# Peptides against a protein of PDB entry 9GMZ, part 157

Target 1, 343 residues: chain A of PDB entry 9GMZ
Amino acid sequence: TGFPLELLTRPATERLAYFENYTVAHPRLKEVYEILMRTIAEPAGASFIFVYGASGVGKTTLRLRVEQKLTELALPKLESDRARVPVVGIEAIAPESRYFNWKEYYTRALITLEEPLIDHKFDYGVRGISRDNFGKINVESKVVAPALRRALENALIHRHPDVFFVDEAQHFGKVASGYKLQDQLDCLKSLANMTGILHCLLGTYELLTFRNLSGQLSRRSVDIHFRRYCADSPEDVQAFKSVLLTFQQHLPLAETPNLVDHWEYFYERTLGCIGTLKDWLKRVLSDALDREATTITLKDLQKRALSVAQCQKMFKEIQEGERQLSETEADVQNLRSALGLGA

## One batch from the design tools (peptide; made by RFdiffusion4, then SolubleMPNN)

Design b2_p18_5_s3 (from b2_p18_5, 12 letters changed)
Fold by OpenDDE base, seed 3:
Structure b2_p18_5_s3 (fold): chain B 343 residues (1-343), chain A 18 residues (1-18)
Amino acid sequence: as target 1 above (343 residues)
Amino acid sequence: GEVHEVELTQEDIERALA
């Protein structure tokens, strides 16, 4: 299956939007999607889900697909329960200061949670939180973080989402000391416990530090590793080539470019991360559309590729994360052997 | 047992993500 041919007669903006909105299904995305959906449906007393993987592996795409699916599944129930929000998703922002801004976090979470319910007023029990004439939440500057937390807790309880997503959650770890990181985790745990809402933190391998800091989290958390494709695995290489073939078919150009023949170059500059690949192709497509080009060339690809230095840096970060996970798996096997449970 | 890695076709993956 390819792109709709009628796109070739449409404006560049529509052609680009088609590609931006197109999600290539691939084995790792499917696997993580199925695990995540199952875990959300049956959390088994878990209060946290950690989804970790390389930058550009596709975590945001995963989140958006899950949010869409949860919304679709909830639609029949939402007709009867207008107070309910099926899912809420936010992106954690890197703090400008050395300290995570909880006031901003709570404000953004509250705004995002209430956006679908513009017509339904909720009393947050906090002075300085109001809705405008359009139903949007306004938070006065005088409202302090503890008050915003209470408002968010009340809103989460009232709206009762199946999951609360926090993307780029490694930004919680950008604190001056390990002690402060624990405090951030304890704050999130408290929010999850007080509301009874399952939290899903998506981020880089820096989230593994969160896992290791709290032996108490391990009892109430589910870990999901969103792996990249590895060039040392023939199956992963085949999957990566299949993704290239699919993208090739879904680039809204008059002449289908041959991406698959350049798979090694694509792998070199994406490290097997499909999100990085999509972003690269998006940039190249945008350039091609601006020039009214019929296809894309290797030169067009090279112009928008990540530099070797960028790839080397990213690869080092990936290898460190993969190493930490491999060591953890070995430790589990050693523990099982020591306990006499067999391999 | 040979885990026949069922090569997930693109169609199989699309169906699961639909």
Scores: peptide ipSAE 0.017, ipTM 0.456, DockQ to the pose 0.044; fails the geometry check
Fold by OpenDDE base, seed 4:
Structure b2_p18_5_s3 (fold): chain B 343 residues (1-343), chain A 18 residues (1-18)
Amino acid sequence: as target 1 above (343 residues)
Amino acid sequence: GEVHEVELTQEDIERALA
C-alpha cells in the first residue's frame, strides 16, 4: 500500500510531514528493535544498554519507535500511577568546549523528563528549579551541576521510567583525556545505580571506546550493534532495494519515481544507511514540492546527494568501527580457545 | 531442519514495529 492519494490535493507542508513521519520497517531495524525491547523488559541486572552503529543508520528512528511502544504498553499503569513517565529520551550535545557540559545535560534531562503537561507536580528539593506559568521547568543559572544531578536523580526515582535514552552518546567521549572519560563513565554509572533506572546510550562506533574503558560496566551492560546494509551480502542488497521500493511508494507525488533502478547510486551515497537515505529523499521531496513537480528526477537526487568526498569520509569511519567489532569477536574466540572451550 | 529464512515482508515488519 502506498501513501494516501488524498495527500496529492493537500498542501506541500502536509505532504512533506507525511513522509517525515513515515517509517520504513526494514530487517535490521526490526532485529535491533526486538532485541532492545526484550532487553528493556528483562534487563537481568543490566544498568546500561549500548546501541552503536554508523551515523545515519537509523538509531533515532529506533529510539522513537521504542519510546512509542513503551508508552503504549505503559498506558494501563499510567492510569493508576500518575507520577510515572514510561520513557525519557534526550540527545547529548557536542560540547563547544573541551569539556562535556554536565550542567546542560542535567538541565535538558530534567526539562525532558518533566513535560509541562504532566499532571503530577514534583518538588525537586533544589533551590533555583521552578515551573513557570506554563508548567515548563526553569533552571536558574546559579544552580550548580551537583544540585542538578540530585534533582535529576530524584525526578528519575519519582517518575520511574522503564528506560532513559541518551542519543548521540558518543559526545560523552569527546574529552581531552582518557582519564576524564573514565570520570564521565563513573558519573553515568553512579546515576544509573542511584536511580535504579536502565540507561540506553545510542551513538556511533565511538561508543566502543566506552566498552574498552569500563571493565566494570561490561558486567552490567548489553551491547546491540545496529548494522548497515552491506553490498557484498545478497540478502542485504535485497533488503536495501525493498526499502527503496517502499520509499518510492510512500513519496506523496503524482508520478511514482523509479528509485529501485538507481539502487547502486543510492547505495553509493548512503553506504547502506537507511536514515541517510530517508534524509536525502526528504530534502529531494521538499525541493520537488516547492516546484510543484509531479515526480523526482535523477537530477533532483544529484542536487541533494552527499558528495563523494563526504561518503568516502563516512565510509572510513564505518570501516574503523566494523574493524574494531571484528577484532572484539576474534578476542572472544581467542578467550574461548584459551579457556579450553571449543571454537 | 531447513531454517527457512522467512523473508520478512514489509507488512510483517510494520506489524512488529506497530
Scores: peptide ipSAE 0.022, ipTM 0.529, DockQ to the pose 0.044
Fold by OpenDDE base, seed 2:
Structure b2_p18_5_s3 (fold): chain B 343 residues (1-343), chain A 18 residues (1-18)
Amino acid sequence: as target 1 above (343 residues)
Amino acid sequence: GEVHEVELTQEDIERALA
């Protein structure tokens, strides 16, 4: 079934919002969703989940869908436990400086934990943290990072989320010269241990560096690879075409565009990343709605496509990440073979 | 001065751990 036809009579903003909120349940997203939901339900003593994959593969979409589902599942308990937050999700900010801003991270986490709709207000015991007239948390500039950390620890313990999501977690790897990435990992590990809250770090293949550094975290971490679709796999090509077919049916335009016939061009400019594809189509849809167009054309697509140079850069980053994982998989197979364990 | 974001390569990280 396509989009609701009544949208054609609605404002452009409502038509765009429909497409932005629409999620294609493509095979890789479904697989990773099921693994992640199962791992959150039964962490088996894990303190960390790492979700890594190409930029634009759809990690943020995955996070948001898991957050929605965890919230829905928690609703019956939230009626009795008004202090509980079922899930917390934040995006790590790219540092403007060479250093990860922990103060900003803790502040954003606290603001996200303090949903204004939560009736039960918690006192963090930290001077300079207050609520405004709307119940939003305000953090004074004088509050130092260690105090914000203690406030966050107390908030996480009190709100007791099933998981704490950190999107774009590769930004923790942006450390100053002379500082060890290990110190950032130890800081995160300490936060997870002090709160007893499961942390899920989502990021690019740069997140693998964190995983490799933490031999101690390896025993208490679960790894989830969110793969792109590969053009050398007939099954992946068919899945990618099916995603294009679904998107063309859900573009709220009077005339259904033929996206599937251009699948190779879409693949060339997205590298099999569905998030990149959706973002591209959102830009093109926005342009079409602004022009009151009945459909989108190849020329409209070309105007909003990533450049070949951008795609080449992204592809190089993907190849390096996939190579590192392939080597790790080969090492595991070699280890199993050496141990006399069948492949 | 332009703070060149030095993307730490895997090699840079391995050197910092050594």
Scores: peptide ipSAE 0.000, ipTM 0.272, DockQ to the pose 0.013
Fold by OpenDDE base, seed 1:
Order: C-alpha cells, then sequence, then structure tokens
Structure b2_p18_5_s3 (fold): chain B 343 residues (1-343), chain A 18 residues (1-18)
C-alpha cells in the first residue's frame, strides 16, 4: 500500500511531514530491533548495551522505535505506578571544547527524564533544581556537575526506566587523552551501577574505542552491530531494492518516481545506509514540493546527492570500522582455536 | 538447523516494528 492519495490535495508541509514520519522497516532494522528488545527484557547481568554502525545506518530510528515500543508495553503499569518512566533517551552533544560537558549531559538527561507530566513532585535533594508550573525542570546555572549527577542518580532510581539510551555516544570519546576516556567510561559505569539502570550507548564505529578500553565492560556489556547493506551480498542488494520500492510508493507525489531502476546510483551515494537514503529523498521531496512538481527526476536526485568526495570519506570510515570488527571476530576465532573448540 | 531466512515481506517488518 502506498501513501494516502488524499495527501496530494494537502499542503506541502503536510506531505513532507508524512514522509518525515514514515519509517521503512527493513531486514537489518528488524534484526537489530529484535536483538535490542530481547536484550533489554533479559539483560542477563549486563549493565551496558553497545549499538554501533555507520553514520546514517538508522540508529536513531532504531532508538525511537524501541522507545515507542517500551512506552506502549509500559502503559498499563504506568496507570498504577505514576512514578515510573519506561524509557529515557538522550543524544550526546559533540563537545565544543576538548572536554565532554558532564554538566550539560546531566542537565539534559534530568530534563528528559522528568518531561513526562509526572504528578509526583520528586525532591532531587539539590538546591537550584526546581519545577515550573508546567512540571518542567529548571536547573539554575550555579548547580555544579556533582550535584546534577546526584540528582540524575536519584531520578533514575525513582523513575526506574527499563533502559537509558544515549545516542551519538561516540562523543564521549572525544577526550584529548586515553586516560580521560577511561575516566569517562568509569563515570558511566558508576552511574549504571549506582542506579541499577541498563544503559544503551548508540554510536558510530568510534564507539568501539570504548569497547576495547575496558575488559571490565566486556563482561557486563552486550554488543550489537547495526550493519549497512553490502553490494557484494545478493540478499543485501535485494533488501536495498525493496527499501527503494517502499520509499517510491510512499513519496506523496502525483506520479510515482522510478527509484528502483537507479538502485546502483542510490547505493553509490548512500553506501547501503538507509538513514542517509531517507535524508536524501527528504531533501529531494522538499525541493519537488516547493516547485509543485508532479514527480522527481534523476537530475533532482543528483542536485541533492552527497558528493563523491563525501562518499569516499564516509566509505573509508566504514571500512575502518568493519575492519576492526573483523579483527575482533578473528581474535574470537583464534581464542576458540587456542581453547581447542575448533573453527 | 537451517536458519530459514524467512524472506520477511516489508509488511511483516512493518508489523514487527509497529
Amino acid sequence: as target 1 above (343 residues)
Amino acid sequence: GEVHEVELTQEDIERALA
């Protein structure tokens, strides 16, 4: 089934919003979703989940879908336990300085955790944290990072989410020295341990640096690799073409564009990353709607495509990440062989 | 065990993610 045909008579803003809100389900997204949901339900003593993959693979979409599902599943319990929040998700901000801003992180986490109109006034035990008349948390500028941490710990314990999501978590790694990176990891470990809340860090392959730095994290972490589609796999190519067909059917245009015939060009400029593909099509759709066009053409696609130089840079970053993972898989195999478990 | 790659239709995937 395609888009609702009534959208063709609606304003451009409504047509664009439809496409923005539309999520194409695809095999890799489903697989990672199922693994993540299972791991959240049965963490088996894990304190961390790492979800890593290429930029634009769809990690934010995955997070949002899991947040929606966890919220839906919790609704019946939330009627009886008004203090509970089923899930909390934040995006880590790239530090402007050489240091990750923990004060900002704790503030954003606390605000996000308390955004639901939870009728119960929780006293955070910290001066300078208040709720406005709408229940929104206000944090005074004078509140220091250790006090905000304590407030967040208390809030997480009280609200007891099933998982705490941190998107773009590779930004924790942008610390000038390896020692400082360990301190950041220890800080996150301490927060997870003190609260008893499962943390899920989503990020690029730079997140693997966190995985490698702490042999202690490996024992208490689950790793999930969100793979892109690979052109050397017939199954992946078919899945990618199927995604193009679905997007083709859900572009609210008078004439359905033939995206599938250009699948190689779409692959070349997205590297098999569905988020990159959606963002590209969104830009092209916006241009088409602004011009009151009946369809999109190859020229329209070319105008909004990533440059070859951008794709080459992104591909190098992907290859390095995939190489590091392949080396890790080889290390596991070598360990198994050394243990006499065979290949 | 043969992992039957159940060719999940787009509709099956959408239902699982809804």
Scores: peptide ipSAE 0.015, ipTM 0.465, DockQ to the pose 0.046

Design b2_p18_5_s4 (from b2_p18_5, 6 letters changed)
Fold by OpenDDE base, seed 3:
Structure b2_p18_5_s4 (fold): chain B 343 residues (1-343), chain A 18 residues (1-18)
Amino acid sequence: as target 1 above (343 residues)
Amino acid sequence: PTVHEVEVTEEDKAAALA
């Protein structure tokens, strides 16, 4: 099984688009996907799901897969309930300022929630929110954040998504003071409570700061750790090699490159993160297609690899996150032992 | 936003039905 051979006669843009759209269903992605889908179906009074893991582990891919599946499952009901949106997903923007731009967040959320050509025009009752002739929401610059929040609350209630995704959610935490982070979490909690909509925050291990600060969110949150593959696990190494094998079969090149023989180099420069691997291969494929090359070489890979310094930085961030989780697991075990509960 | 059409593999479909 591999790419459609007809792609070899297609433009470089189509060949690249094929690989961009291709997703490997690797074990960790499947595991986290199943947990996330189950949690969305049966939140058990949870208001938040936290999905955390290394940068480039594949959180955005996970989100997109869940969004597709929830949309597919909702299609039969959406024919009768034209107001419903099954899922909404946004990416949190890194603030240019020391302060998170709530106005921009609410605007983007509102635009995304209304991007479907939903025949049912909802009037948000907010002056300066209008629809253009194409049904797209236009938000005037004069509309203030509290008004946009009310509009979003009303939109979320009316559209009733099964989940609201916020990708890159660690950007909420980049607000310079821990106090402001609590206020932001309380704001998000209030939005979830007012709408009754389950929120899923996806982010790096920086998202663990939200877990620790929000003692009140902990009672209504589900945590999902999206782990990388570890080189000290034979099973993880085998899974990583299997991903490389799959990617080499799906690179739309005349000659199939042998990526698997270079698995250690791929691991060194991705830290076991499949998203980082895919992005690397995408860059290398783009370069190969621009040169009309028949294959990719180790030199082509090296040219687009992350630097050792970048990998060392990323690895320290991963180790700190993994350490914090291990300490938390030990604290739970210690608490259970102190309570006379078995491990 | 470019909706990356993530091709849902038959395995991803099976995992979502389990």
Scores: peptide ipSAE 0.000, ipTM 0.309, DockQ to the pose 0.095
Fold by OpenDDE base, seed 4:
Structure b2_p18_5_s4 (fold): chain B 343 residues (1-343), chain A 18 residues (1-18)
Amino acid sequence: as target 1 above (343 residues)
Amino acid sequence: PTVHEVEVTEEDKAAALA
């Protein structure tokens, strides 16, 4: 089944919005989605979920799908509990300074958790946090990070989300020289413990360094590896080609472009990362729609492709992350063998 | 925003191998 043919008569903005909102339910996304949904439903005393994988693998798409599903499942309960928010998701910002800005993080978390549509006003117990006439939270510049933390703790307790998502969570690892990454972990751990809210941190393989530093988090964390498709796996190549075919069918163009015949070029420039593929196709589609083009050409693809140098850099970062995970798997096998548990 | 989710079908897999 392709895109709705009626889109061909619609404005370029609607055609682009269709593709932006389109998600391929590819095998790795389904697998990670099912594991994540199960873990959120039955956390078994976990306080943290770590979802790690390559940049552009589709972690933000995973988050948005889980947020949607948790919202749908909560609807019957939200009628009785008007204070409840089913899920909250934020993106951690890369600090401009060498220090993670906790004040900014807490402010953004509060603003996201306390959407204007929530009629149930809550008193944060903190001076300098107010709602404007439109229901938006305003945080005065004088409010300090410890006060914002208390406000967020109170808001999370009151709203009681099933999970708190933090996307781009590798940015918590950006600590200046002389500060311990452990202090950042202890801050997050204390927030999860004080609120009783399950935290899901999504990030790149840099999140593994963050995970490994906290031996106490290991007992209360679940790890989920969001793998890319690998060219050395025939099954992964088939899945990647199938994703290309699905995107080909869902590009709202008069003539269906042949993406599948160029699968090696798509693989070379995405490293098997479906998010990178979608973002590339979105840029190319936007350019095609701006020109009123009937199809996408190889030249259009080449204009918006990542450079070979960018792909080589990204591939080195992926290989280092995959290596660290393979070493961890070997360490588990060595531990089992040392315990007298057969391999 | 309504996110359209489309499953990769076995037909799509077969067509990608052809």
Scores: peptide ipSAE 0.008, ipTM 0.489, DockQ to the pose 0.873
Fold by OpenDDE base, seed 1:
Structure b2_p18_5_s4 (fold): chain B 343 residues (1-343), chain A 18 residues (1-18)
Amino acid sequence: as target 1 above (343 residues)
Amino acid sequence: PTVHEVEVTEEDKAAALA
């Protein structure tokens, strides 16, 4: 199915918003979605889920789809339990300083957990946290990080979400020493244990550093690798071409552009990352709409493509992450062989 | 595999927040 043809008569803002809100349910996204949904439903004593993959692979899209589905599944229960929030999702912010800003993290988590529509007023037991007349949380500047943590623990216990999502979670690892990284992990572990809430950390391959540092987290964690499409796999190439065909049909332009014939160029400049592809096409669509163009050309694509130098940098980061995972898979095979389990 | 097109409308976002 293509875009609604009525969009061709609509303002450029509505046409762009349609494409922005459009999600291709590509094979890797579906696979990771099903694994994540199953793991949330049956965590089997896990306290953490780690979802790692390349920048621009689509982790934020995965999170938003799971949040939507968990909310939909919870609606019948929310009518009876007005205090419950089905899911909470935040993005971890890159620290401007050498230290992760826990005060900002706890504040953002509290603000996100306390949607204005929740009639059930909860007292956080912390002075300087209040609700305004619109139900929005206000946190006074004097409130210290340990008090915000206690407020978040109490809020998570009271609201009892099925999962707490942290996107861009590699930013917890941006600390100046290995000792400080352990402190961040112990802090997160303590929050999960004190609340009984399952935490899902989504991030780049830098998130693997968390896996390697905590042999105790490994026993209570589930790992999900969100892979890119690889050009050396015929199945992955076919999936990538199918994504291009779907995007081609959903660009709200008078003439359908031929994206599929340029699949190698799209692969070269996205490294098989569908989020990077969507963001590229969004920029190109915006330029086409601003010019009142009937279609997208190869020149329009080239104008908004990532540079070869950017792609080379991103590819090195991907190769290092994929190498670390391959070494871990080899260690599992070696362990199995040493246990007398066939390779 | 049929790529299921899932449009997340602003109405779906608003309905998920409602």
Scores: peptide ipSAE 0.000, ipTM 0.266, DockQ to the pose 0.102
Fold by OpenDDE base, seed 5:
Structure b2_p18_5_s4 (fold): chain B 343 residues (1-343), chain A 18 residues (1-18)
Amino acid sequence: as target 1 above (343 residues)
Amino acid sequence: PTVHEVEVTEEDKAAALA
C-alpha cells in the first residue's frame, strides 16, 4: 500500500510534508526502539542510556518515535498530574568556543522542559529566571551556571520526565581534554543522580570515548548500538532493498519511481544509513515537486547525492567506530576466558 | 508532528527479492 492518492491533487508543501513525516519501521529501527522503550520502562537502576551509531543511521527518528510513544502513554496521567512532562529532548550544540557552554545547555534544557502549554508555572527560586506573557522562559544574562543547574534540577524533579534525551551528545567530547571530559561526565552523572531522571545520550561513535573514560558511568549505563545495514550481509541487503521499495511506494509522485533497481548506488551513497537515504530522497522529492515532475530519475538522484569524498570520509568514521566496538567485544571475550567463564 | 509509521511488510520483503 502506497501513499494516499489524494496527495497528488494537494499542494507541493503537503506532498513534501507527508514524506517528511513518513517513517519506515525498518528492522534495525524496530530492534533499537524496542530495546530503548524497554530500558526506559525498566531502567533497573541505570542512570544513563547510550545510543550510538553512524551519522544518519536514524537516531533522531528513533528519538522522535520514542518521544511520541511516551507522550501517548502519559496522556491519561497528564490530565491528573498537570505538572508532569512525560519526556524532554534537547540537542547538544557544538560550541563555537573550545569550552562547553553549560549555561547555554541548562538554559536550553529549561526552555524545552517548560513549554508554554504547562499551566503550572514553577517558581525556580532563581532571580533572573522569569516567564514572559506567553509562558516562555527568559533567562537574564546575569544568571550564573550553578544557579541554572539548580533551576534545572528542581524543574526535572518537579516535571518527572521518564527520560531526558540529549541528541548529538558527541558534542560534549569536542570541547574537552580527557580531564575536562571526565568533569563533564561527572557533572552529567551528578545531574542524573540528584534528579533521579534517566538520561539518554544519542550520538555518533564518538560517544564510545565517554563510555571508556567513565568506569563509574559504565556500571549504571545501558549501551545500545544502532547499526547500519552492511552489504556483506544478505539479510541486511534484503532489509535495505525492502526499505527502498517502501520509500518508492510512499513518494507522492504520479509515477512510482523504481528505486530498488538502483539499490547498489543508494547503498554506495548512504553506507546503509536509512536517515541519510531518507534525507537524500527528501531533497530529490522537493526538486521534483518544484518542477512539477511526474517521477524522479537517476539523474535527479545524482544531483542530490553525497559526493564520493563525503562518503569516503563518513565511511572512515564508521569503520573506526565499528573497529573500536569489535575490539571491546574481543576484550570482553578475552576477560571472560581469563576468568574461566568460557567464550 | 504525527509520525506516520509504516512497517516493512513481508510482502514488501518478498517483492524486493523478485
Scores: peptide ipSAE 0.000, ipTM 0.375, DockQ to the pose 0.843

